# Designs tried in a protein design run: peptides against a protein of PDB entry 2YKT. Part 91

Target 1, 231 residues: chain A of PDB entry 2YKT
Amino acid sequence: SRSEEMHRLTENVYKTIMEQFNPSLRNFIAMGKNYEKALAGVTYAAKGYFDALVKMGELASESQGSKELGDVLFQMAEVHRQIQNQLEEMLKSFHNELLTQLEQKVELDSRYLSAALKKYQTEQRSKGDALDKCQAELKKLRKKSQGSKNPQKYSDKELQYIDAISNKQGELENYVSDGYKTALTEERRRFCFLVEKQCAVAKNSAAYHSKGKELLAQKLPLWQQACADPS

## One batch from the design tools (peptide; made by RFdiffusion4, then SolubleMPNN)

Design b2_p10_8_s1 (from b2_p10_8 with A1E D6N)
Fold by OpenDDE base, seed 3:
Structure b2_p10_8_s1 (fold): chain B 231 residues (1-231), chain A 10 residues (1-10)
Amino acid sequence: as target 1 above (231 residues)
Amino acid sequence: EPEPANPWAP
């Protein structure tokens, strides 16, 4: 029946969220944590490299013939520090605004979805059983009428059962249809949240890249000329 | 038990 097909579709949406979406989201969070750790590793390794560059700048500043190149090397290290600070801000946002929130939601979702599906199944079954009972009573009444010498005695009661069956069928169809719309809305809300949070991450990433580009574009011409000017 | 809250509710 149409109601049975729609019921199967509704259950399949909940199953897809529980068995496909939530496990995939857990993996996404795990991959995000790995990415965060790798970027933190880059930050640490970069600090060591640019600290060593500062040491080269100190040696240049102590020389008689290369003193001005010391300032250039210090500026290179300082620009790196500013870029790194922007990266750290991006990572904090990535952790607090995306990973933590997704982790909290996915952990609670199994209990919520199980309860929501169970509630839907219980009410769907209740309405289905009430319909089946009414259909069975109509069938019994028709058998009794066919065996009776006065079948007209049962005509009003037969009409009442037909009307009741029609109403219960309509109520069941509406309930299952609303259940399907609700399930699809729940699925869409999860994807929308993911998209919105990824947009926030993308904005923070863009700010990091823009700041780095601006700082380097401003200083690089100056650094490129430093060796061409005889002191 | 009270129905668990929807963690994805706005």
Scores: peptide ipSAE 0.428, ipTM 0.912, DockQ to the pose 0.863
Fold by OpenDDE base, seed 2:
Parts: structure tokens; C-alpha cells; sequence
Structure b2_p10_8_s1 (fold): chain B 231 residues (1-231), chain A 10 residues (1-10)
């Protein structure tokens, strides 16, 4: 029936969230944590490299013929430090605004979805059983009427069951339809949240990239000419 | 038992 088909669709949405979306989201979070760790590793490795560059700058500053190049090397290291600070800020945001929130939600969602699905199933079954009961009683009444010497005695009761069946059928169809819309809304809400949080991450990432671009654009021409103009 | 809250609700 139409109601049964819609019921199956509703259950499938909840099952898809529970069995496909949530496990995939857990994996996404895990991959995000790995990505964060790798970027933190880059930051750490970069620190060592640019600390070594500072040492080269110190040596240049101690030289008689390359003193000004010491300042250039220090500037290079400082610009990199500023870029790395922006990266660290982006990573903190990535962790706190995306990963932590998604992790909290996905951990709680199993309990919520199980309860929501169970509630829907219980009420759907209750309405279905009530409909089936009325249909069965009407069938029994009709059999009794056919065997009676006075069928008209049962006419009012037959009309009552017909009306009850119609009302219960409509109620069941509406309930299942609303259940399906609710389930689809739940699914969409989860994807929308993910998109919105990814937008926030993208904005923070853009800030990191912009800062790096600006700092390098400002200094790179100066650094490029440093060797062409010896003191 | 109280119904669990929707963790994805706004």
C-alpha cells in the first residue's frame, strides 16, 4: 500500500543516517584529526628549519662583508613565524569549531536516532493495528449481516466502521507522510551543519593564505634585491 | 526515560 511504501522509505532514511552517515562522519572526524596532526607536524618541522635560518643570519651579521644580509635572513624567518602563527590559529579553529563539535554530535546521535525511530515505529504500528482491527470487525459484521434475516439491523454499525476505517486510514497516511518529511529534514540538517562548519573552516583557511600572501608580497622584492646592492 | 535531545537541532 501507499502507507506501507512511505513507511519503508521513512525507516530507510533513519537507517541510512545511522548506518551510513554516522559511521562516515566518524571516519571524517578521524581523518580530520590526522590532517590536523600532520599540519602541526609541518609547523614543528618548519620551526626547526627557520631557527637554523636565524643561525645563518647571525653568522651573516657577524661578518664584515655580509652584515646587511643578516637582517634579510632574520626578516625571512620572522615572516615565516607570522605565517606559522596564522596556521596554528587556523588549526585551533579547525579543531574547536569543526572536529570537536562534530564528534560531540555524532556520539549523541545514536541514542537520539534510535529513540526517534522507535517512537515512530511504535506509533505507526499502533495506528496500523487499529486500522486492521476496524477492517476485521467490519468484515465480521458483514458476514453476520449476510446470514441474518434482518440485515438492516447492522446497517448503522457498518456505516460506523466504514467511517472509522476511512478516518484511521487517513490518519495513518498523514502520520507516515509527516514521519518521512521529518526524517528527511533530520538528514538534511546533518549535511547542512557539515557544510556550514566547513564554510567556517574555509574562511579561516583563507585568512591564513591571505596573511602569507600579503607578508611575502611585501618583503620578497626587498629580499630579491639584497644581493644586487652590496654595502 | 526522557527522550534524548536532538544533537543536531539548532
Amino acid sequence: as target 1 above (231 residues)
Amino acid sequence: EPEPANPWAP
Scores: peptide ipSAE 0.434, ipTM 0.915, DockQ to the pose 0.860
Fold by OpenDDE base, seed 1:
Order: C-alpha cells, then sequence, then structure tokens
Structure b2_p10_8_s1 (fold): chain B 231 residues (1-231), chain A 10 residues (1-10)
C-alpha cells in the first residue's frame, strides 16, 4: 500500500543516518584530527627552520661586509612567523568550530535517532493495528449480515465502520507522510550543519592564504634588491 | 526515561 511504502521509506532514512551518515561522520572527524596533528607538526618544523634562519641573520649582522643582510634575514623570519601564527589560529578554529562540535553531536545522535525511530514505529504500528482491527470487524459484520434474515439490522454499524476505516486510513497516511518529511528534515539538518561549519573553516583558511600572500608580496621586492646594492 | 534531546537542533 501507499502507506506501507512511505513507512518503509521513512525507516530507511533513519537507518541511512544511523548506519551510513554517523559512521562516515565519525571517520571524517578522525581524519580531521589526523590532519590537524599533521599541520601542527608542520608548524613545529617551520619554527625550527626559521629559528635557524634567525641564527644566520645574527651571523650576517656580526660580519663586516654583510651587516645589512642580517636585517633582511630577520625580516624574512618574522614574516614567516606571522604566517605560521595565522595558520595556528586557523587550526584552533578548525578544532573548536568543526571537529569538537561534530564529535559532540555524533556521540549523542545514536541515542536520539534510536528513540525517534522507535517512537515513530510505535505510533505507526498503533495506528495500523487500529485500522486493521476496524477492517476485521467490518468483515465480521458483513459475514454476519449475509447470514442474517434481517441484514438491515447491521446497516448503521456497517456505515460506522466504513467511516472509521476511512478516517483511520487518512490519519495513518498523514502520519506516515509527516514522519517521512521529518526524517528527511533531520537528514538535511545534519548535512547543512556540516556544510556551514566547513564554510567557516574555508573562510579562515582563505584568510590565512590572503595574509601570507599580502605579507610576502609587500616584502619580497625589498629582499630581492638587497644583494644588488653592495655596501 | 526522558526523550533524548536532538543534538542537531539549533
Amino acid sequence: as target 1 above (231 residues)
Amino acid sequence: EPEPANPWAP
């Protein structure tokens, strides 16, 4: 029946969220944590490299013929320090605004979805059983009427069951339809949340790249000229 | 038991 098909579709949405979306989201979070750790490792390694560059700048500043190049090397290291600081800020946002929030939600969602599905199934079954009962009673009444010497005795009761069946059928169809819309809304909400949080991360990443480009574009011409004008 | 809250609700 239409209601049975819609019921199956509704259950499949909840099952897809529980069995496909949530496990995939847990994996996404795990991969995000791994990516965060790798980027933190890059930041740490970069610090070591640019600290070593500062030491080269110190040596230049102590030289007789390359003193001005010491300042250039210090500026290079400082610009890269600022770029790395921006990366660290992006990583904090990535952790706090995406990973932590997704982790909190996905851990709670199994219990919520199980309860929501169970509630839906219980009420759907209750309405279905009530409909089946009315249909069965109408069938019994019709059999009794066919065997009776006075079939008209049962006419009013037959009409009552027909009306009850019609009303219960409509109620069941509406309930299942609303259940399906609710389930699809729940699924969409999860994807929308993921998209919104990923957009925030993307904005922060864009800011990191923009700041790096700006700082380097400003200083690079100066640094490139430093060796052309010997002191 | 109280119904669990929707973790994805606004």
Scores: peptide ipSAE 0.425, ipTM 0.912, DockQ to the pose 0.840
Fold by OpenDDE base, seed 5:
Structure b2_p10_8_s1 (fold): chain B 231 residues (1-231), chain A 10 residues (1-10)
Amino acid sequence: as target 1 above (231 residues)
Amino acid sequence: EPEPANPWAP
């Protein structure tokens, strides 16, 4: 029946969230943590490289013929420091606004979805059983009427059961339909949250790249000129 | 047992 088909579709949505979406999201979070760790590693390695560059700048500043090149090397290291600070801010946002929030949600979701599905199933079954009971009673009444010398005695009661069946059928169909819409909304909400949080990550990443590009574009012409100018 | 809250609710 239409109701039975819609019921199966509803259960399948909940099943897909629990068995496909949530495990995949846990993996996504794990991969995100790995990515964060790798970027932190890059940060540490870069610090060592640019600290060494500062040392080269100190040596230039102590020279008689290359003193001005010391300032250039210091500026290069300082621009890196500013870019690195922007990266660290992006990583903090990535951790706190994306990973932590997703982790909290996914850990709680199994219990929620199980309870929600069970509640839906219980109510759906209750309505279905009530409908089946009315249909069975109507069938019994019709059998009694057919064997009776006065069938008209049962006519009013037959009409009452027909009306009750119609009402219960409509109620069941509406309940299952609403259940399906609710389940689809739950699924969509999860994907929308992921998209929205990824948009935030993308904005933060864009800010990092923009800041780096801006700083380098401003200074690079000056640095390129430094060796051409006599001291 | 109280019904668990929806962790994805706004």
Scores: peptide ipSAE 0.430, ipTM 0.914, DockQ to the pose 0.847

Design b2_p10_8_s2 (from b2_p10_8, 3 letters changed)
Fold by OpenDDE base, seed 5:
Structure b2_p10_8_s2 (fold): chain B 231 residues (1-231), chain A 10 residues (1-10)
Amino acid sequence: as target 1 above (231 residues)
Amino acid sequence: EPEPENPWAP
Protein backbone atom coordinates (compact mmCIF):
# COMPACT_ATOMS: atom_id res chain seq x y z
CA SER B 1 0.00 0.00 0.00
CA ARG B 2 1.00 3.68 -0.34
CA SER B 3 1.22 4.01 3.46
CA GLU B 4 3.42 0.91 3.76
CA GLU B 5 5.79 2.16 1.06
CA MET B 6 6.05 5.59 2.67
CA HIS B 7 6.60 3.92 6.06
CA ARG B 8 9.54 1.96 4.62
CA LEU B 9 10.96 5.14 3.08
CA THR B 10 10.70 6.92 6.45
CA GLU B 11 12.51 4.13 8.29
CA ASN B 12 15.19 4.07 5.57
CA VAL B 13 15.89 7.80 6.04
CA TYR B 14 16.46 7.29 9.79
CA LYS B 15 18.59 4.20 9.12
CA THR B 16 20.68 6.10 6.54
CA ILE B 17 21.38 8.88 9.06
CA MET B 18 22.30 6.42 11.82
CA GLU B 19 24.26 3.90 9.74
CA GLN B 20 25.84 6.10 7.03
CA PHE B 21 25.80 9.80 7.94
CA ASN B 22 26.82 9.62 11.62
CA PRO B 23 29.75 7.18 11.13
CA SER B 24 30.93 9.24 8.13
CA LEU B 25 30.67 12.43 10.18
CA ARG B 26 32.75 10.87 12.98
CA ASN B 27 35.38 10.00 10.38
CA PHE B 28 35.19 13.56 8.99
CA ILE B 29 35.79 14.97 12.50
CA ALA B 30 38.75 12.61 12.99
CA MET B 31 40.25 13.68 9.64
CA GLY B 32 39.67 17.32 10.63
CA LYS B 33 41.59 16.80 13.88
CA ASN B 34 44.45 15.23 11.92
CA TYR B 35 44.47 18.17 9.48
CA GLU B 36 44.50 20.65 12.39
CA LYS B 37 47.44 18.82 13.97
CA ALA B 38 49.37 18.86 10.70
CA LEU B 39 48.79 22.61 10.24
CA ALA B 40 49.91 23.23 13.83
CA GLY B 41 53.03 21.27 12.95
CA VAL B 42 53.60 23.52 9.91
CA THR B 43 53.28 26.60 12.11
CA TYR B 44 55.86 25.24 14.54
CA ALA B 45 58.29 24.28 11.76
CA ALA B 46 57.85 27.71 10.13
CA LYS B 47 58.76 29.42 13.42
CA GLY B 48 62.09 27.60 13.46
CA TYR B 49 62.82 28.59 9.85
CA PHE B 50 62.01 32.28 10.33
CA ASP B 51 63.84 32.44 13.68
CA ALA B 52 66.87 31.24 11.73
CA LEU B 53 66.19 33.97 9.14
CA VAL B 54 66.19 36.57 11.95
CA LYS B 55 69.63 35.33 12.96
CA MET B 56 70.84 35.89 9.39
CA GLY B 57 69.38 39.41 9.61
CA GLU B 58 71.30 40.04 12.84
CA LEU B 59 74.55 39.03 11.13
CA ALA B 60 73.80 41.37 8.20
CA SER B 61 73.11 44.24 10.63
CA GLU B 62 76.51 43.65 12.27
CA SER B 63 78.32 43.75 8.91
CA GLN B 64 79.93 46.93 7.55
CA GLY B 65 78.64 46.56 4.00
CA SER B 66 75.22 44.85 4.39
CA LYS B 67 73.46 46.67 7.29
CA GLU B 68 70.42 47.65 5.22
CA LEU B 69 69.90 44.01 4.18
CA GLY B 70 69.54 43.14 7.87
CA ASP B 71 66.38 45.28 8.02
CA VAL B 72 65.02 43.55 4.91
CA LEU B 73 65.55 40.10 6.46
CA PHE B 74 63.85 41.26 9.69
CA GLN B 75 60.88 42.56 7.69
CA MET B 76 60.61 39.22 5.87
CA ALA B 77 60.51 37.36 9.19
CA GLU B 78 57.98 39.81 10.69
CA VAL B 79 55.60 39.52 7.72
CA HIS B 80 55.77 35.75 8.06
CA ARG B 81 55.04 36.02 11.81
CA GLN B 82 51.91 38.02 11.01
CA ILE B 83 50.82 35.43 8.43
CA GLN B 84 51.37 32.60 10.95
CA ASN B 85 49.36 34.46 13.60
CA GLN B 86 46.46 34.60 11.14
CA LEU B 87 46.82 30.87 10.52
CA GLU B 88 46.71 30.16 14.26
CA GLU B 89 43.53 32.20 14.59
CA MET B 90 41.99 30.29 11.70
CA LEU B 91 42.93 26.97 13.37
CA LYS B 92 41.33 28.03 16.66
CA SER B 93 38.16 28.90 14.81
CA PHE B 94 38.32 25.62 12.89
CA HIS B 95 38.58 23.68 16.17
CA ASN B 96 36.04 25.61 18.25
CA GLU B 97 33.40 26.44 15.63
CA LEU B 98 33.50 23.32 13.47
CA LEU B 99 35.09 20.27 15.10
CA THR B 100 33.87 20.73 18.69
CA GLN B 101 30.31 21.51 17.62
CA LEU B 102 30.13 18.57 15.22
CA GLU B 103 31.60 16.23 17.84
CA GLN B 104 29.01 17.27 20.44
CA LYS B 105 26.14 16.83 17.98
CA VAL B 106 27.20 13.44 16.60
CA GLU B 107 27.70 11.96 20.10
CA LEU B 108 24.15 12.90 21.13
CA ASP B 109 22.50 12.04 17.82
CA SER B 110 22.45 8.23 18.17
CA ARG B 111 20.24 8.43 21.26
CA TYR B 112 17.99 11.06 19.73
CA LEU B 113 17.49 9.21 16.42
CA SER B 114 16.82 5.89 18.16
CA ALA B 115 14.16 7.49 20.34
CA ALA B 116 12.62 9.42 17.41
CA LEU B 117 12.45 6.31 15.22
CA LYS B 118 10.99 4.23 18.08
CA LYS B 119 8.33 6.88 18.78
CA TYR B 120 7.39 7.00 15.09
CA GLN B 121 7.27 3.18 14.82
CA THR B 122 5.14 2.86 17.97
CA GLU B 123 2.57 5.40 16.81
CA GLN B 124 2.54 4.05 13.23
CA ARG B 125 1.92 0.52 14.56
CA SER B 126 -0.79 1.75 16.93
CA LYS B 127 -2.66 3.46 14.07
CA GLY B 128 -2.13 0.44 11.80
CA ASP B 129 -3.43 -2.00 14.44
CA ALA B 130 -6.50 0.16 15.06
CA LEU B 131 -7.22 0.18 11.30
CA ASP B 132 -6.75 -3.60 11.04
CA LYS B 133 -9.12 -4.13 13.96
CA CYS B 134 -11.85 -2.03 12.32
CA GLN B 135 -11.38 -3.89 9.02
CA ALA B 136 -11.64 -7.23 10.82
CA GLU B 137 -14.80 -6.16 12.65
CA LEU B 138 -16.38 -5.01 9.36
CA LYS B 139 -15.56 -8.39 7.81
CA LYS B 140 -17.19 -10.20 10.77
CA LEU B 141 -20.26 -7.96 10.53
CA ARG B 142 -20.65 -8.67 6.79
CA LYS B 143 -20.49 -12.43 7.46
CA LYS B 144 -23.22 -12.11 10.10
CA SER B 145 -25.35 -9.99 7.76
CA GLN B 146 -25.13 -12.56 4.93
CA GLY B 147 -26.38 -15.30 7.28
CA SER B 148 -29.18 -13.19 8.77
CA LYS B 149 -32.89 -13.23 7.89
CA ASN B 150 -32.88 -9.41 8.32
CA PRO B 151 -29.73 -7.91 6.70
CA GLN B 152 -31.06 -4.34 7.10
CA LYS B 153 -30.51 -4.61 10.87
CA TYR B 154 -26.73 -4.41 10.26
CA SER B 155 -26.70 -1.64 7.60
CA ASP B 156 -26.14 1.25 10.03
CA LYS B 157 -23.28 -0.54 11.79
CA GLU B 158 -21.70 -1.39 8.43
CA LEU B 159 -21.76 2.29 7.43
CA GLN B 160 -20.20 3.24 10.79
CA TYR B 161 -17.33 0.79 10.27
CA ILE B 162 -16.79 1.98 6.67
CA ASP B 163 -16.56 5.57 7.90
CA ALA B 164 -14.25 4.57 10.77
CA ILE B 165 -11.97 2.67 8.34
CA SER B 166 -11.86 5.64 5.95
CA ASN B 167 -10.97 8.03 8.79
CA LYS B 168 -8.32 5.71 10.27
CA GLN B 169 -6.82 5.11 6.80
CA GLY B 170 -6.60 8.87 6.24
CA GLU B 171 -5.05 9.42 9.69
CA LEU B 172 -2.46 6.69 9.06
CA GLU B 173 -1.56 8.09 5.62
CA ASN B 174 -1.23 11.62 6.99
CA TYR B 175 0.86 10.45 9.95
CA VAL B 176 3.25 8.46 7.74
CA SER B 177 3.47 11.34 5.23
CA ASP B 178 4.31 13.81 8.01
CA GLY B 179 6.79 11.32 9.43
CA TYR B 180 8.55 11.09 6.06
CA LYS B 181 8.71 14.90 5.70
CA THR B 182 10.10 15.15 9.25
CA ALA B 183 12.75 12.51 8.55
CA LEU B 184 13.83 14.26 5.32
CA THR B 185 13.98 17.57 7.19
CA GLU B 186 16.21 15.99 9.85
CA GLU B 187 18.54 14.64 7.16
CA ARG B 188 18.66 17.98 5.33
CA ARG B 189 19.30 19.90 8.57
CA ARG B 190 22.43 17.83 9.21
CA PHE B 191 23.83 18.46 5.72
CA CYS B 192 22.89 22.15 5.84
CA PHE B 193 24.70 22.56 9.16
CA LEU B 194 27.80 20.95 7.69
CA VAL B 195 27.64 23.21 4.59
CA GLU B 196 27.16 26.35 6.70
CA LYS B 197 30.07 25.51 8.99
CA GLN B 198 32.29 24.70 6.01
CA CYS B 199 31.35 28.09 4.53
CA ALA B 200 32.57 29.73 7.75
CA VAL B 201 35.84 27.79 7.49
CA ALA B 202 36.18 28.83 3.84
CA LYS B 203 35.66 32.51 4.75
CA ASN B 204 38.30 32.31 7.48
CA SER B 205 40.69 30.58 5.07
CA ALA B 206 40.05 33.24 2.41
CA ALA B 207 40.79 35.98 4.96
CA TYR B 208 44.05 34.27 5.91
CA HIS B 209 45.15 33.96 2.27
CA SER B 210 44.08 37.53 1.43
CA LYS B 211 45.99 39.01 4.37
CA GLY B 212 49.11 37.06 3.45
CA LYS B 213 48.86 38.15 -0.19
CA GLU B 214 48.38 41.80 0.78
CA LEU B 215 51.32 41.87 3.19
CA LEU B 216 53.66 40.19 0.71
CA ALA B 217 52.48 42.34 -2.22
CA GLN B 218 53.19 45.49 -0.20
CA LYS B 219 56.73 44.51 0.84
CA LEU B 220 58.03 42.34 -2.01
CA PRO B 221 58.91 45.25 -4.38
CA LEU B 222 60.95 46.87 -1.60
CA TRP B 223 62.79 43.65 -0.83
CA GLN B 224 63.53 43.03 -4.54
CA GLN B 225 65.21 46.44 -4.83
CA ALA B 226 67.38 46.05 -1.72
CA CYS B 227 70.35 44.55 -3.62
CA ALA B 228 70.15 46.89 -6.66
CA ASP B 229 71.55 49.94 -4.78
CA PRO B 230 74.98 49.08 -3.44
CA SER B 231 75.24 51.79 -0.70
CA GLU A 1 12.93 8.87 30.58
CA PRO A 2 12.53 12.33 29.09
CA GLU A 3 12.81 12.27 25.30
CA PRO A 4 16.34 13.26 24.29
CA GLU A 5 16.59 16.70 22.69
CA ASN A 6 17.48 17.00 19.02
CA PRO A 7 21.17 17.98 18.95
CA TRP A 8 20.68 19.48 15.45
CA ALA A 9 17.69 21.65 16.37
CA PRO A 10 18.25 25.37 15.72
Scores: peptide ipSAE 0.425, ipTM 0.914, DockQ to the pose 0.867
Fold by OpenDDE base, seed 2:
Structure b2_p10_8_s2 (fold): chain B 231 residues (1-231), chain A 10 residues (1-10)
Amino acid sequence: as target 1 above (231 residues)
Amino acid sequence: EPEPENPWAP
């Protein structure tokens, strides 16, 4: 029936969230944590490299013929430090605004979805059983009427059951339809949240890239000419 | 038991 098909669709939405979305989201979070760790590793490795560059700058500053190049090397290291600070801010946002929030939600969602599905199933079954009972009683009444010498005695009661069946059928269809819409809304909400949080991360990432571009655009021409200038 | 809260609710 239409109601049975829609019921199956409703259950499938909840099942898809629980068995496909949530596990995939957990994996996404895990991959995000791995990505964060890798970027933190880049930060650490870069620090060592640019600390070594500072040492080269110190040596240049101590030289008689390359003192000004010491300042250039220090500037290079400083620009990197500023870029790295922006990266750290981006990573903090990535962790706090995306990963942590998703992790909290996904861990709580199993209990919620199980309860929501159970509630839906219980009420759907209750309405279905009530409908089936009325249909069975009507069938029983019709059998009695057919065997009776006075079928008209049961006419009013037959009409009452017909009306009750119609009402219960409509109620069941509406309930299942609303259940399906609710389930789809729950699914969409999860994807929307992910998109929104990714947008926030993207904005922070853009700020990191912009800062790097600006700093390098400002300084790179100066650094490129440094060796052409006499000491 | 109280119904669990929807973790994805606004």
Scores: peptide ipSAE 0.430, ipTM 0.914, DockQ to the pose 0.855
Fold by OpenDDE base, seed 1:
Structure b2_p10_8_s2 (fold): chain B 231 residues (1-231), chain A 10 residues (1-10)
Amino acid sequence: as target 1 above (231 residues)
Amino acid sequence: EPEPENPWAP
């Protein structure tokens, strides 16, 4: 029946969220944590490299013929420090606004979805069983009427059962239809949340890249001229 | 038991 097909579709949406979306989201969070760790590792390694560059700048500043190049090397290290600070801010946002929130939601979702599906199934079954019972009673009544010497005695009861079946069928169809819409809304809400949080990550990433580009564009011409002017 | 809250509710 149409109601049975739509019921199967509804259950499949909940099953897809529980068995495919949530495990995939857990993996996504794990991959995000790995990516965060790798970027933190880059930040740490960069600190060592630019600290060593500062040491080269100190040596230039102590020289007789290369003092001005010491200042250039210090400026290079400072600009890179500012770029790394911007990366750290982006990573903090990535952790706090995306990963932590997704982790909290996915851990709670199994209990919620199980309860929601169970509630739907219980009510759907209750309405289905009530319909089946009414149909069975009508069938029994018709059998009694066919064997009776006075079939007209059962006519009013037959009409009452027909009306009750029609009403219960309509109620079941509406309930299953609403259940399907609710399930699709739950699925969409999860994807929308992911998209919205990824948009925030993308904005923060764009800010990081913009800041780095601006700082380097400002200083690079000055650094390129430093060797052309022999003091 | 109280129905669990929807973790994805706005």
Scores: peptide ipSAE 0.419, ipTM 0.911, DockQ to the pose 0.852
Fold by OpenDDE base, seed 3:
Structure b2_p10_8_s2 (fold): chain B 231 residues (1-231), chain A 10 residues (1-10)
Amino acid sequence: as target 1 above (231 residues)
Amino acid sequence: EPEPENPWAP
């Protein structure tokens, strides 16, 4: 029947969220934590490299003929420090605004979905059983009428059962239809949240890249000229 | 037991 088909579709949506979406989201969070760790590792490794560059700048500053190049090397290290600070701010936001929130939601979702599905199944079954009972009673009444010397005495009761069956069928169909819409809305809400949080991450990432580009664009012409100028 | 809250609700 139409109601049975829609019921199966509804259960399949909940099943897909529990068995496909949530495990995939857990993996996404794990990959996000790995990515965060790798970027933090880059920041740490970069610190060592640019600290060594500062040491080269110190040696230039101590020289007789290369003092001004010491300042250039110090500026290069300082610009890098500012870029790395911006990256750390982005990573903090990435952790707090995306990973932590997703982890909390996915952990709680199994309990919620199980309860929601159980509630839906219980009410769907209750309405289905009530419909089946009315249909069975109508069949019994018709058999009794066929065996009776006065079938007309059952006509009003037959009409009452027909009306009750029609109403219960409509109620069941509406309930299952609403259940399906609710399940699809739950699925969509999860994807929408992910998209919105990824947009925030993308905005923060863009700010990091923009800041780096601006700082380097400002200083690079000066650094490129430094070796051409006599000391 | 009270119904669990929807963790994805606004």
Scores: peptide ipSAE 0.426, ipTM 0.913, DockQ to the pose 0.859

Design b2_p10_8_s3 (from b2_p10_8, 3 letters changed)
Fold by OpenDDE base, seed 3:
Structure b2_p10_8_s3 (fold): chain B 231 residues (1-231), chain A 10 residues (1-10)
Amino acid sequence: as target 1 above (231 residues)
Amino acid sequence: SSLPADPWAP
């Protein structure tokens, strides 16, 4: 029936969230943590490299013929420090605004979805059973009427059952239809949340890249001329 | 029984 097919579709939406979306989201969070760790590793390794660059700048500053190049090397290291600070801010946001929130939500979601599905199934079954009961009673009444010498005695009662069946069928169809819309809304809200939080990550990432671009664009022409300037 | 709190509430 139409109601049975829509019921199947509703249950399949909940099943897809529980068996496909939530496991995939857990994997996404795990991959995010790996990415965060790798970026932290880059930060640490870069610090060692630019600390060594500062040491080269110190040696230049102590020389008689390359003193001004010492300042250039120090500026290169300082620009790196500023870029690194921006990266750290991005990583804090990535952790606190995306990973932590998604982790909390996915842990709570199994209990929530199980309860929501159970509530829907219980009420759907209750309405279905009530409909089946009315249909069975109508069949019993028709058998009594067919075997009776006075079938007109049952006519009013037959009409009452027909009306009750029609009303219960309509209520069941409406309930299942609303249930399907609710399930689709549950799925959509999860994807929307992911999109919105990923937009925040993208904005923070853009700020990091912009800051790096601006700082390097300002200084790079000066650094490129340092060796050509014999002063 | 009432549903648990919605984890994905805006």
Scores: peptide ipSAE 0.421, ipTM 0.923, DockQ to the pose 0.666
Fold by OpenDDE base, seed 5:
Structure b2_p10_8_s3 (fold): chain B 231 residues (1-231), chain A 10 residues (1-10)
Amino acid sequence: as target 1 above (231 residues)
Amino acid sequence: SSLPADPWAP
């Protein structure tokens, strides 16, 4: 029946969230933590590289013929430091505003979804059973009427059951339809939350890239000219 | 029976 099909679809939505979405979200969080670790590793490795660059700048500053190039090398290292500071701020946001929040939600969701599905199933079954009972009683009444010498005696009661069945069928269909919409809304709001949090991450990432671009655009022409000016 | 708190509530 239409109601049975829609019931199956509703249960499948909950099943998909519990068995596909939530495990995939846990994996997403794990991959996010790996990405965070790698970026932190980049920051650390970069510090070593630019500290070594500073050392080269010190040597240039000690030379008689390359003193001004020492300042250039120091500026290169300083710009990098500022870029890395911005990256660290982005990583804090990535951790606190995305990963931590998603982790908290996904861990609580199993209990919530199980209860929500159970509530739906209980009420759906209750309405279905009530409908089945009325249908069974109508069938019994019709059998009794067919065996009776006075079938008209049962006509009013037959009409009452027909009306009750029609009403209960409509109620069941509406309930299952609303249940399906609710389930789809449950799925959608989880994706919406992910999208919204990714937007926040994207804004922070944009700030990081913008800062780096601005600093390098300001200094790079000066650095490129440094070797052309014999001093 | 009351449902648990919605973990995805805004």
Scores: peptide ipSAE 0.421, ipTM 0.923, DockQ to the pose 0.662
Fold by OpenDDE base, seed 1:
Structure b2_p10_8_s3 (fold): chain B 231 residues (1-231), chain A 10 residues (1-10)
Amino acid sequence: as target 1 above (231 residues)
Amino acid sequence: SSLPADPWAP
């Protein structure tokens, strides 16, 4: 029946969220944590490299013939520091705005979805059983009427059961239809949340890239000319 | 029956 098909579709949506989306989201979070860890490692290694560059700048500043190159090397290290600060802000957003929130939600979602699905199934079954009961009662009544000397005695009750069956059928169909819409909404809002949080991360990533580009574009011509200038 | 809190509520 239409209601049975729609019921199956509804259950399949919940099943897809529970068995596909949530495990995939857990994996996504895990991959995000790995990525964060790797970037932290890069950050640490970069600090060591540019600290060493500062030391080279100090030596240049102490020299008699390369003092101005010391300033250039210091500027290079400072630009890196500023770029690194932007990266750290991006990572904070990545952790706090995406990973932490998703981890909390996915952890709680199993209980929520199980309860939501169970509630739907219970009510769907209740309505289905009530319909089946009315249909069975009508069938019994018709059998009694056919065997009766006065069939007209049962006519009003037959009409009442027919009306009740029609109403219950409509109610079941509406309930299952609404259930399907609800399930699809549950799925959609999870993806929407992911998209929205990823957008927040993307904004911070854009800021990081923009700042780096701006700083380097401003200073690079100066640095490139430094060795051509007389000491 | 009351559902658990919606974890995906805005």
Scores: peptide ipSAE 0.422, ipTM 0.924, DockQ to the pose 0.645
Fold by OpenDDE base, seed 2:
Structure b2_p10_8_s3 (fold): chain B 231 residues (1-231), chain A 10 residues (1-10)
Amino acid sequence: as target 1 above (231 residues)
Amino acid sequence: SSLPADPWAP
């Protein structure tokens, strides 16, 4: 029936969230943590490289013929430090505003979805059973009427059951339809949340990239000229 | 029966 098919679709939405979306989201979070760790590793490795560059700058500053190049090397290291600070801020946002929040939500969602599905199933079954009962009673009444010498005795009761069946059928269809819309909304809002949080991360990432571009654009021409202008 | 708190609520 139409209501049975829509009921199946509704249950399948909840099942898809529980069995596909949530596990995939857990994996997404895990991959995000790995990505964060790798970027932190890059930051650490870069620190060592630019600390070594500072040492080269110190040596240049102590030289008679390359003193000004020491300042250039120090500036290069300092610009890198500023870029890395922006990266660290982006990583904090990535962790706190995306990963941690998603982890908390996905952990709680199994309980929530199970309860929501169970509530829907219980009420759907209750309405279905009430309809079936009414249909069964009408069938019994009709059999009794056919065997009676006075069938008109049961006419009013038959009409009452027909009306009740019509009303219960409509109620069941509406309930299942609303249930399906609710389930689709549950699915959509999870994806929307993910998109919105990714947008926030993207804004912070853009700030990191912008700062790096700005700092390098400002200094790179100066650094490129440094060797052409001997002291 | 009441549902648990919605984890995806804004």
Scores: peptide ipSAE 0.423, ipTM 0.924, DockQ to the pose 0.629

